# Designs tried in a protein design run: peptides against a protein of PDB entry 4GXB. Part 204

Target 1, 277 residues: chain A of PDB entry 4GXB
Amino acid sequence: VPTEEVSLEVLLSNGQKVLVNVLTSDQTEDVLEAVAAKLDLPDDLIGYFSLFLVREKEDGAFSFVRKLQEFELPYVSVTSLRSQEYKIVLRKSYWDSAYDDDVMENRVGLNLLYAQTVSDIERGWILVTKEQHRQLKSLQEKVSKKEFLRLAQTLRHYGYLRFDACVADFPEKDCPVVVSAGNSELSLQLRLPGQQLREGSFRVTRMRCWRVTSSVPLPSGSTSSPGRGRGEVRLELAFEYLMSKDRLQWVTITSPQAIMMSICLQSMVDELMVKKS

## One batch from the design tools (peptide; made by RFdiffusion4, then SolubleMPNN)

Design b2_p28_6_s4 (from b2_p28_6, 17 letters changed)
Fold by OpenDDE base, seed 1:
Structure b2_p28_6_s4 (fold): chain B 277 residues (1-277), chain A 28 residues (1-28)
Amino acid sequence: as target 1 above (277 residues)
Amino acid sequence: MSLEEHERLRQRNEEALQRWLELEEEVA
């Protein structure tokens, strides 16, 4: 692609649009720096955030596709998809809430975390009771952003990334589940009609290995799931989990976001390794 | 989208961004 100056749109978690002038040849870090400069985010805080490729749904929700890699050209990555549904989003890229303390020391960092947290609550990524929801609304109107974040940090699935509804072979075959990644785990949530929410927690420290596989379904005659055209790639994330002493079991998640799930797993492992070192 | 529409959108977005950035830490 010829090197040209272009205007690139980057979204914040709340849908706020940040327009930056970049070169088509600018790599992910260059674009991230441009966004940081536009927001007046200090250089020392840039590393706490990443650019993500997402698909914007009709309701405005973001379906995370993948994290943009360092060598990628964000302009090319997003435009090559030839769909306006794909967006670049700025989001925090760490899992341990302790790092919030570093980010919150800066006004811009605080605002970014606040916007993300509000959005995650509104989208139901952070789980709240009815009472907690009332408290949060009251606090959102009356309390400082710092105080709001401190309360949010105590909530279930704070800092988690929620994926689109998908299918797993746990706890039963062909089980509809909602997967969330955070706090060094994958949470698989299931709600059957008339039943309470069930959750399976899979800690990354108990995963022996994981893999992403892609397959093209053979045109088997019968159950065309509506919408998967002939030839759509099926993605699966499978991980081998230590269920009990000396008992390993494979768990398989079928999801178009299998790649993103894998990225989350690796990212969580990497962060844990840094802390142990 | 016309150049004029693009410019209007840009201006609107920049204004919105500035308002967002100017929000005080004490205002939730």
Scores: peptide ipSAE 0.000, ipTM 0.280, DockQ to the pose 0.013
Fold by OpenDDE base, seed 2:
Structure b2_p28_6_s4 (fold): chain B 277 residues (1-277), chain A 28 residues (1-28)
Amino acid sequence: as target 1 above (277 residues)
Amino acid sequence: MSLEEHERLRQRNEEALQRWLELEEEVA
C-alpha cells in the first residue's frame, strides 16, 4: 500500500469522533499513539486502551468484531471492508476494575472511563436497578465523575463487554442467549419459555479449552437463525467447561461475534497470568 | 486476524489455562 497521509476517524464508546492524521502504513500502536496525543492522554496510560473494529448498527450501537492487532494497519483494515458501517473504536482493554485507579489519576483517563461507563449503562451493558439508575443520574448531573465511577464499579456487569443476542446449546439446544464477557467469565443470560431470566456464569479458569469454527451451512431445510441469509458463514465458539468435579461438558455459542468472544477469553486469561506472576 | 492466527495465539497459553483448571479441580 502506498504510504500516504490520511485522516482517520476513531470513535470513543459514546460515539464521539476523534480525527487523527496518520500514514496509511501506520500500525495499530502508531494510530493509538496518535489518538492518545489528540486526546492528551499520557503515554504511560496508552497501554490501558486498545483499538477495536466494530460494526455500527442502525441504532448507533456497536457490535464488536475484533481487537486490532499490533501488526495491523488500522486504516487499511477498516477501509478494506468497503462499508461505512465498520468503525474503529477506542476502549479500555483491561478487565480488573483495580486498574481503573491508575487510569482515573489522570484527567483524560478519567474522562475516557466516565464516557465509556455512561455509554455502557445507556446501552444496558451494565445492569442497574431503578434506584441505582437514579443515583447514577444524580451524579451525572453533578458531573461527579469519580463518584460516578466508584458507584458504577459496584454494579453488575461493570467492565463487561456485551454481545449481540445469539444462540447457545446450553442449557438446551438452540437456546437464545445474551452473552457478556468480563470479570474472567462469560455470562450467559437467557429466558426460557415460562421461566424467569436466568444467568449462567462460566469462569475462564474452569474452561479446559475453547475453539472458534467457521462453516457454511448446507442448504438444509432447517430454520435459518433469524437474520442470517442462506450461505452466510456461521461462526461458533465452543468451550469445554468443568461443570463439576471430573465432569467436563462442551458448550457451543453460535454468533457472528465468536471471534471477538474468543479474543475476550484469551485477554482475560492473559490478565490473570499477569496477576499471578 | 485469521482463524488460524487466532488459534495459534490461543494455543500459546493453553498450558497456563490447564494449570488454572487443575487448581479449580483441587478446590472443587
Scores: peptide ipSAE 0.019, ipTM 0.466, DockQ to the pose 0.083
Fold by OpenDDE base, seed 4:
Structure b2_p28_6_s4 (fold): chain B 277 residues (1-277), chain A 28 residues (1-28)
Amino acid sequence: as target 1 above (277 residues)
Amino acid sequence: MSLEEHERLRQRNEEALQRWLELEEEVA
């Protein structure tokens, strides 16, 4: 394959642009190393981060599509989609906040975590009370990045990835939910009519198995919600969950991000396996 | 990079993604 030098834009979680010169034949790790070099991130910290393919929404929010795999050529992966909405994003790729300690010992690592955390709070991925927000703001004004992160680490959904609103068959069929992945769980947030916001926690350790399926909806004569075009591929993540002692139940999430959800599940499981070793 | 080469690489990536859709992952 003729190798050409190209300029590739990689975004940080906060939308900061990192422009790197890479070869079209460079694999994911090569590009990641180039980004790290551009940021002056030490080699020993590269493994704490990954490149993700995301779709940038109109409001500037990122919808995570998938993690770029090792065999991929990031330049080709993003350009082949032929849409400027797709971006490559650098983000931390571990779940346990204990690993923050390793990363934040380095100035660049600290800055990356700080920027990501600020962004996650601003986007509502990390949930904060009014008082917590005041405290965070104070720390931000003081530019106390370490203290900011320490406080943030205690917040609800710190380190989680938040997905776009989707549909699940739990607790009832066609229930609108917001799914977040982190802390070895899928969190499903929902508000039933007349009820307060509720969160269902599905721990990966209680998942027997999961799968992603792709289907084309049959033209059922029923009033399809006007927004999904006829014939659009439907992705679903289904997992078998231990609800109680000796009671397994399938839960199905219908989402365009089903693949990304499955990647998160696998990643969380992998990390747990490393910790037990 | 030729259009043909780009298309081949795209196809490879798509095939890899499709594997995810076909996999059932056992956790226990």
Scores: peptide ipSAE 0.007, ipTM 0.327, DockQ to the pose 0.052
Fold by OpenDDE base, seed 3:
Structure b2_p28_6_s4 (fold): chain B 277 residues (1-277), chain A 28 residues (1-28)
Amino acid sequence: as target 1 above (277 residues)
Amino acid sequence: MSLEEHERLRQRNEEALQRWLELEEEVA
């Protein structure tokens, strides 16, 4: 791609548009720095955020595809898909809410976290009780961003990424599940036939390994993955989990977001390692 | 979003939260 100056649109979690002038040859960090500059985010806070490739669904919700890697050219990465559904989104890229303290000390950082959190609540990614919702609304109306975030930090699935409904082979084959990543776990919501909704936790610390695989179904083959057509690339995340003492079991999640799930896993592990140092 | 949408979302989340608190388990 020829090096040219272009206008690139980067979205915040709430859908607000940030337009930045970048080179087509600018790498992810360059674009991130440009976005930070546009927002007046300090350089020392840039590392708390990342650029993500997402697919905007019909309802305006974001389906996270992957984190843009360091070597990528965001302009090329998004435009090469030749679909207006794909967007670049800025989001915080850490899991431990303790890091919010660092970000919240800056006005711009605070605003970013606030916007993200509001959006996550509105999207149902964060679970709230009636009373909590009332309190949040009150704080939102007062524009008490810090207090809003402090309350939000106590909520279930705060900081989690919620994925689109997909399929897992646990506890049964072809089990519909909703996966969320956060707090060093994959949280799976599932409903078995004739059973109530069940939620299980797979802690990353009990995962021996994981992998992402891609396959192309045979033309005559069937796909159990929701929304997948014949001939479409099928992505799976498989991890080997310590179910009990000396009992390892593979769990496989079939999802178009398998790559993103694996990125989340790695990111959570990396963060845990940093905390140990 | 509208107030109605907020209420629907709240209700959904509240129910989900309750289920989580009751049914959450570590598969290990």
Scores: peptide ipSAE 0.030, ipTM 0.514, DockQ to the pose 0.016; fails the geometry check

Design b2_p28_7_s1 (from b2_p28_7, 9 letters changed)
Fold by OpenDDE base, seed 2:
Structure b2_p28_7_s1 (fold): chain B 277 residues (1-277), chain A 28 residues (1-28)
Amino acid sequence: as target 1 above (277 residues)
Amino acid sequence: LEVDLSKMHGSRVEGDPAVTAEALAARA
């Protein structure tokens, strides 16, 4: 792609559009810096955020595809997909809520976290009780952003990234699940017929390893999923988990977001390593 | 056809002793 100046749209978690003038050859960090400058986010807080490639769903929700890597050219990455459903999103890129304290000290950082958190609650990524919802709404009406965030930090799945419904082989084969990544875990929520909602918590500290595999059905093969066209790539995230003492078990998640899940796992591990150093 | 994308996409093939010591110990 020839180097030229272009207007690139970057979305916040709430769908707010940030237009930045960048070069087509600008790498992820260059674009991130441009977005930060546009928002008046200070340089020392840029590292708390990342750019993500997402697919915007019909309801306006985002299906995260991947984090844009340093070598990527965001303009090229998004436009090469030849679909308007793909967007670039700015989102916080740390897991430990303790880092919120650093970000919240700045007005822009506070606003970004607030907007993201409001959106995550509205989208059901953060789980709230009726009473908590009432409290959050009250704080939102008062525009008490710090208090809102402090309450939100106590909520279930605060800071998690929620994935689209998918399939896992846990607790049984072909089990429909909703996966969320956060707090150094993968949370698998499922509802089996005649059963209550269950959650499987898979802590990254108990994962020996994980891998993403891509499989292409053979021409003579049938698609495993009714909604998948023939020949569509099947992505799977598999991780080996310490289920109990001396018992390792592979868990496999079949999802188009398997790559993003693996990115989350690596990111959570990396953060844990940083905190331990 | 199945392709392993673990390395390409940053997935871990081996456990990290600093993080996954329990799992590694159980494997031994």
Scores: peptide ipSAE 0.008, ipTM 0.515, DockQ to the pose 0.051
Fold by OpenDDE base, seed 3:
Formats: sequence, structure tokens, C-alpha cells
Structure b2_p28_7_s1 (fold): chain B 277 residues (1-277), chain A 28 residues (1-28)
Amino acid sequence: as target 1 above (277 residues)
Amino acid sequence: LEVDLSKMHGSRVEGDPAVTAEALAARA
């Protein structure tokens, strides 16, 4: 592809648009640096963020598709899809909230985390009680960003990435679940008829392995995923989990976001490895 | 929104050190 200067739109988690002038040949890091420069984010904080390919839903919510890889060309990656639904989003790319301390020391970093957190709360990715919500709103009205984040850090699923509703074979076959990734785990939330909301916490440290598989479902009349047409590729994330001592069990999640889930798993494992080194 | 959550089996269980080491090594 010939090298040309182009304007690329990168969104923040809240949908704020950042326009950068880049080359079509610029790789992910080059684009990330351009975004950082546009935002006045210091170079030493760039590594705390990544670019993600997302599909924007009708309601403005983002369905994360994947993290852009280092050697990708973000302009090509997003434009080749030939759909305006696909966007590039800047988001923090670490899991341990301890790293927030580093990012929050800078005004721009603080603003980015604040905007992301506000958005995550508004979208229901971070779970809050009524009282917590009131407290958060009060802090938001005061524009007390640091205090807001400190409170948010204590909230359930802070720092998690929430996926679209999907199906798992746990605890029962064909259970509708909402999967979230964060805090070195996959959280599977479900509400069975007549039951309270339940969460299965699957820590990556207890996962022996995981895999993503793709298949074309055969017409069986029973396990057709809602919204999937005949011949549509079915993506599954399966992980082998240590349920108890010496008891491994496979858990399978059927989701179009299986790839993104696997990326999250790998990312969480990588971060844990860094912490242990 | 406020929700009442219950944990399923395996929730918030500490990882097995041997499994953790093996899993991390396999992914390194």
C-alpha cells in the first residue's frame, strides 16, 4: 500500500473523538504515539494504553472485537472492514488498579482514566449500589476526579471489560451469561429463573489452558445460537479450569467475542508474569 | 444498579501454585 497521509479517528471510551494525522503505513504504536501526542499524554504513560478495534452498537455502546497488534496498520485494519460501525478505541490496557497510581499522577492520564471509568459506570460495566452511585455523582459534580477514581477502584468489576450477552455451558448447558474480564479472572454472571444474580469467578491462575475454536454449526434444531444464520461461524472459548483439588473441568463460552476474551486472558496472564518476575 | 449477588463454586478461590506455575510457563 502506498504511503499516504490520512486523518484517523480514534475514540475514547466515552466516545470522545481524537483526530490524528498519520501515515497509512503507520503501525499500531505509531498511531498510539500520535494519539498520545494529540492528548499531551507523556511518553512514559503510553504503555499503559492500547488501541482496540470495536464495533459500535446502535446505542453507542462498544463491542470489543480485538486489541490491535503491534505490527498492524490501524488505518487499514479499520477501513478494510468497510463499515462505519467499526471504530478504534483508546483504553487502558492493564488490569491491576495499582497501575492507576502511575497514570493518575499526570493530568492527562487522570482525565483518561476518569473518562473511561465514568463511561464504564454509565454502561453498567462497573456495578454500583444506589448509595455508591449517589456518592459517585456527588464527586462527579465536584469534578473530584482523583476521589472519584479512588471510590471507583473499590467497586465491583472496576477495571473489567464487559462482553455482550452470550452462552456458556456452565453451570448448565446453554446458559445465558454475561462475561466480564478483569482482576485476573473471567466473571460469568447469570440469572436463572427464580434465582438471584449469580457470578462464577474463574481465576486465570486456576486455568490450565484455554483455546478458541471456530466451527460451522450443523442444523440440529436444538443448539442454534440466537441471531446466527445458517452456516455462520460459531466461535467458542473453552478453558480447562481447576474446580477443586485434582479436578479439572472444561468450561465453554460461545460468543462472537471469543477472540477478544482470549486476548484478555493472555493479557491478564502476561501481567501476572510481570508481577512475579 | 444495586444487585444481590451469590457466588458459584470456584468463585474467588486462590489458585493452585503448581497449576499457576504450569499455566504461566506454558503461556510464556
Scores: peptide ipSAE 0.009, ipTM 0.492, DockQ to the pose 0.026
Fold by OpenDDE base, seed 4:
Structure b2_p28_7_s1 (fold): chain B 277 residues (1-277), chain A 28 residues (1-28)
Amino acid sequence: as target 1 above (277 residues)
Amino acid sequence: LEVDLSKMHGSRVEGDPAVTAEALAARA
């Protein structure tokens, strides 16, 4: 791609558009810096955010595809997909809510966290009771952003990234699950027919390893999941988990977002390592 | 046909009490 100046659209979590003038040859960090400058986010807070490639659904929800890597050219990465549904999104990229304190000290940082949190609640990524929802709405109406965030930080799955419904082989083969990543875990939520909602927690500290694989389904007649065309690549995330003392078991998640899940796992592990250093 | 796209090592396996009772119960 020839180097030229272009206008690139970057979305906030709430869908707000940030237009930045960048070069087609600008790498991820260059674009991130341009977005930060446009928002008047100070340089020392840039590291708390990342750019993500997402697919915007018809309802405006974001399906996270992957984090843009350092060597990538965001303009090329998004435009090469030749679909308007793909967007670049700015989102916080840390897991420990303690880092919110650093970000919230700045007005722009506060606004970004607030917008993200509101969006996450509206999308059902953060789980709220009726009473909590009422309280949050009241705070939102008052535009009490700090108080809103403090309450939100106490909520279930605060700071989690929620994935699209997918399939896992846990607890049973071909279980429909909703996976969320956060708080150094993968949360698998499932509702089997006639059963209550169940949640399985897989802590990254008990994962020995993980892998992402791709496969092309053979036209074998039996495993036609109705929604996947015969030629679609199947992505799987598998992790080996310490279920009990001296008992390792592989858990496999089949999802188009397997890559994003693996990125989250690595990111959570990296953050834990930083904290321990 | 399976292609291994990536293999990464997680954190050191530690004793984590946060292995939820629900996860263990779901297997039973």
Scores: peptide ipSAE 0.013, ipTM 0.471, DockQ to the pose 0.078; fails the geometry check
Fold by OpenDDE base, seed 1:
Structure b2_p28_7_s1 (fold): chain B 277 residues (1-277), chain A 28 residues (1-28)
Amino acid sequence: as target 1 above (277 residues)
Amino acid sequence: LEVDLSKMHGSRVEGDPAVTAEALAARA
């Protein structure tokens, strides 16, 4: 692609549009810096955020595809897909809520976290009770952003990334689940026939390893997965988990977002490594 | 056809005591 100046749209978590003028040859960090400058986010806070490739669903929700890597050219990465449903999104890229303290000290950082948190609650990524919702609404009406975030930090799945509904082989084969990543875990929400909603927690510290695989269904194979067209590549995330003492078991999640899930796992591990150093 | 893509996007390194110690101990 020839080097040219272009206007690139980057979305915040709430769908707010940020337009930046960049070069087609600008790498991910260059674009991130341009977005930060446009928002007046200070340089020392840039590292708390990342650019993500997402698919915008019909309802405006974001299906995260992957984190843009350092070597990528965001303009090329998004435009090469030749679909308007793909967007670039700015979102915080750390897991420990303790890092919120650094970001919240700045007005722009505070606003970004607030907007993201409001959006995550509205989208059902953060789970709230009726009473908690009332309290949050009261704080939102008062525009008490810091207090809002402090309350939100105590809520279930605060800071988690929620994935689209998919399938796992645990606890049973072909079990429909909703996966969320955060707080050094994968949370699997599932409802088995005749049972109440359950949540399984898989802590990354108990994962020995994980892998992402792609496969092409055989033409003769009845793929029982509804909605997958013939010849569509199936992605799976499998991890070996310590279920109990001396008992390792593989858990496999079948999802188009398997790559993004693996990125989250690696990111959570990396953050844990930093904390332990 | 099955292809492992974990190498492209990162994966845990077996033997890292900081993150896999518990699982490794169970396997021994």
Scores: peptide ipSAE 0.008, ipTM 0.502, DockQ to the pose 0.050

Design b2_p28_7_s2 (from b2_p28_7, 8 letters changed)
Fold by OpenDDE base, seed 3:
Structure b2_p28_7_s2 (fold): chain B 277 residues (1-277), chain A 28 residues (1-28)
Amino acid sequence: as target 1 above (277 residues)
Amino acid sequence: LEVDLSKMHSSEVAGDPAVTAAALAARA
């Protein structure tokens, strides 16, 4: 790719646009540093954030595709898709809310966390009761960002990434589920016919291994996902889980976001390793 | 109860056109 100076748009979680001038040959870290400089984010806080490739839905919601790799060229990565629905998003890239304390000590860091949290609540990634919503709204009206975050940190699925509705083979084959990743787990929300909504928790520490596979379903295939055409590439995340003592069972999630899910798993494992050291 | 993190295995993601494209783009 020829090296040229270009204007690149990077979005915050709330859709705020950050325009940076970069080279087409700039790698992910170079672009991240440019965004940080534009926002006046201190250098020592850059490592708490990452750039993600997302697909913007019609309602403005983001479907996370993957984290941009270190070797990637963000400008090329997003423009090569030849679709305006794909965006680059800046988001925090850690899981333990304890790290919020480091980030929110800085005004810019605080603003980034606040904007992300507000967006996550509005998009239903963070689950709130009616009373909690009232309290959050009051704090938002007062622009009390620190107090807002402190309350938000106590909420269900705070810090989680929520994926688009997909299908799993657990607890039953071809079961519709909503997967969320956070707090060193995959949360699977499901409602079986005639049953109440329930959530399954799969802790990464009980996963022996995981894999992502890409396949083309056969016309006579036993598994059909609604909305998928025959011959369409199917992505699956499978993990072998310790269900009980000496009992391992494979769980398979079929989702276009299988890659992003695997990235989350690896990221959570990496963070746990850092905390153990 | 818990699996040793050092023994956990993550298979490489292969066959993703986006990753392949990104890798190729990085070479150009």
Scores: peptide ipSAE 0.035, ipTM 0.569, DockQ to the pose 0.235
Fold by OpenDDE base, seed 1:
Parts: structure tokens; sequence; C-alpha cells
Structure b2_p28_7_s2 (fold): chain B 277 residues (1-277), chain A 28 residues (1-28)
């Protein structure tokens, strides 16, 4: 792609549009800096956020595809997909809520976290009871952003990234699950026939290894996933988990977001390593 | 049971189309 100046749209979690003037040859960090400048986010807070490639669903929700890598050219990455459903989204890129303290000391940082949190609650990524919802709405009406965040930080799945419904082979084969990543874990929510809602917690500290694989189903093969056409690439995330003392078991998740899940796993591990150093 | 992340964790990727797409995009 020839180098030229272009207007690039970057979305916040709530769908707010940020337009930045960049070069088609600008790398991810360059674009991120441009977005930060447009928002008046100080330089020392840029590192708490990342750019993500997402697919906008029919309901307006975002299906996270992957984090944009350092070597990528965001303009090219998004436009080369030749579909307007793909967007670039700015989101916080840390897991430990303790880092919120650094970000929320700044007005712009506070606003970003607030907008993201409101959106995550509205989209059901953060789980709330009826009473908690009432309390949150009260704080939102008062526009008490700090207090809102403090309450939100105590909620179930705060700071988690929620994925689209997919399939896992645990606890049994072909189980429909909703996967969420956060708090150094993968949370698998499922409801088996005749059973109550269950949540399986897989802590990254008990994962020995993980892998992402891609395969093309054979035309004669049974496609277990409804809606996948013939020849579509199937992605799987498999991890080897320490179920009990000296007992390792593989768990496999079949999802188009397997890559994003693996990115989350690595990111959570990296953050834990930083905390230990 | 507590495990040491520095000693036990590993990852592998086979056939990552997103990485391939990203690499192709970077070359354009």
Amino acid sequence: as target 1 above (277 residues)
Amino acid sequence: LEVDLSKMHSSEVAGDPAVTAAALAARA
C-alpha cells in the first residue's frame, strides 16, 4: 500500500468514534499515540491501553479477533479485510484492577475506564445482581465515576474479556460454553441439559502449556459447529491443565476466537511474571 | 498445588491465520 495520509477511525468500548489522521505506514504504536493525543491521554498512561481488531456484530457488540501486534499497520490490517464489520477498538490492556488506580488519577483515564466499564456491564461481560445494578445506576446518575468504578471492581468478572458462545470438550464432549478471560483464569460457563448453570475456573497458574491449531473440515466430515460452511477454517485452543496432584488433562475449546484467547492467556501470564519480578 | 510459571508454562501455535494475515498486512 502506498504511503499516504488517511483518516482512521478508532472506537472506544462504548462505540464512541475517535478519528485520527495517520499515515498508512504508521505502525500500531504510532496509531495508539495518535489516539492518545486526540483524547488528551498523557503519554505515561498510553501503555495501559492497546488497539484490538474486532468484528462488530449485528447487535453492535464487539467480537474480539486479536490484539494488533507491534509490527502491524492498523490502517492496512483493518482495510485489507474488505468488510466494514471489522473495527479497531481501544481498550485497557492489563488485568490486575490495582492498575486502575494509576489510570483513574487522570481525568481522561478515568473517563476511559468508566466508559469501558459501563459498556461491559451493559453487554453482560460483568455480572451484576439486581441490587448491584440499582447501586450502579444510582452512581451513574450522580456521575460519580470513581465510586462507580470502585463498586464495579468488586463485581463478578470485572476486568474480564467475554467471548462469543463456543464449544468445549469439558466437562463432556461438545459442551456449549461461554468463555471469559480475566483474573488469571479462563472461566467456562455452561448449562447442561437438566442442570443448573455451572462455571469452571481454569487458573493460568495450573496450565502447563497451551496451543492454537487450525484445520479445514473435510467435505464429508460432520461439522459439529452449526453455521460453519464447508471449507471454513476451524480454530481450537487446547491447554494442558493440572486437575489434581500429578494429574494433567487436556481441555480443548473450539472457537473462532481461539487466537484471542491464547493472546489473553499469554498476557495474563506476562502480567503475573511482572508482578513476581 | 502451587506451580511455578517460569518453569512450567509453554505455548505453541500451529496454523495461526491471524498471525499470517497480520504479517501480510504489514508487508502491504
Scores: peptide ipSAE 0.045, ipTM 0.580, DockQ to the pose 0.173; fails the geometry check
Fold by OpenDDE base, seed 4:
Structure b2_p28_7_s2 (fold): chain B 277 residues (1-277), chain A 28 residues (1-28)
Amino acid sequence: as target 1 above (277 residues)
Amino acid sequence: LEVDLSKMHSSEVAGDPAVTAAALAARA
């Protein structure tokens, strides 16, 4: 792609548009820096955020496709898909809420976390009770961002990334599940027929390994996940999990977001390793 | 009893057309 100056739109979690003038040849970090500059985010906080490729759904929700890699050219990455449903989103890129303290010390950082958290709650990524929701709304009305975040930090699935409904082979074959990544785990929520909502927690520290695979289902015998067309590539995330003492078991998640899930796993592991160092 | 296997992690990621496209564009 020839190097040209372009206007690139980057969205915040709440859908707020940030327009930056960049070169088509600018890499992910260059674009991130441009966005930071536009927002007046200080340099020392840039590392707490990343750019993500997402697919915007009809309802405005974001389906995260992947984190943009360092070598990528965000303008090319998004435009090459030739669909306006794909967007670039700025989001925090750490898992431990303790890092919020660093980010919240800055007005812009605070605003970013606030906007993200509000969006996550509105989209149901963060789970709230009715009472908690009332409290959050009260704080939102008062525009008490710090207090809002402090309350939000105590909520279930705070800081998690929620994926689209998909299928897993656990606890049984072809189970419809909603996967969320956060707090060094994959949370699998499912409701089996006639049963209450269940949540399975798979801690990354108990995962021996994982892999993402792609396959093309054969016309005959394909377990048609709802919404997959004939001949579509199937992505799977499989991880080997220590279920109990000396018992390893493979768990497989079939999802178009398998790559994103694996990115989250690696990111969580990396963060844990940093903390241990 | 939680066993920390973090140091034993291995990962394999299959190719993604989007990533491939991005990589090609970066070379361009």
Scores: peptide ipSAE 0.041, ipTM 0.582, DockQ to the pose 0.173
Fold by OpenDDE base, seed 5:
Structure b2_p28_7_s2 (fold): chain B 277 residues (1-277), chain A 28 residues (1-28)
Amino acid sequence: as target 1 above (277 residues)
Amino acid sequence: LEVDLSKMHSSEVAGDPAVTAAALAARA
């Protein structure tokens, strides 16, 4: 791609648009720095955020595709898809809420975390009771961002990334599930007919390995997922999990977001490694 | 019903090289 100056749109979690002037040849870090400068985010806080490729749904929700890697050219990565549905989103890129303390010390960092958290709650990524929702709304009305975040940090699935509904072979074959990644785990939520909501927690520390596979269904095949048409590539994430002492079992998730799930797993592992060092 | 299958034990984790491959393919 020829090197040219372009205006690139980067979205915050709440859909706020940040326009930056960059080169088509600028790498991910260059674009991230441009976004930070536009937002007046200090250089020392840039590392707490990343750029993600997402598909914007009709309702404005984001389906995360992948994290943009350092070697990528964000302008090329998003435009090569030839669809306006694909966007670049800025989001925090750590899992441990303890790192919020560093980010919250700065006004811009605080605002970014606040906007992201509000969005995550509104989209149902963070689970709240009626009473908690009332409390959060009260804090929003008071514009008490720090207090809002402190309360949010105690909520179920705070800091998690929620994926689109998909299918897993656990606990039963072809089981519809909602997967979320966070707190060094994959959470699989399911509700079978006539049953209450169930959740399986799979900690990354008990995963021996994982892999992503792809296949192309036959044209005569049908799809049950709205996000994938007939004949489209089928992605699966499989991980080998320590169910009990000396008992490993494979769990397979079928999802167009299998790659993103794998990225989350690696990211969570990397963060744990940093903590151990 | 919540099932936590991860207690007491820890193991090493191996990543998926497909992540890198996918990123490279998308950068064209």
Scores: peptide ipSAE 0.034, ipTM 0.556, DockQ to the pose 0.051; fails the geometry check

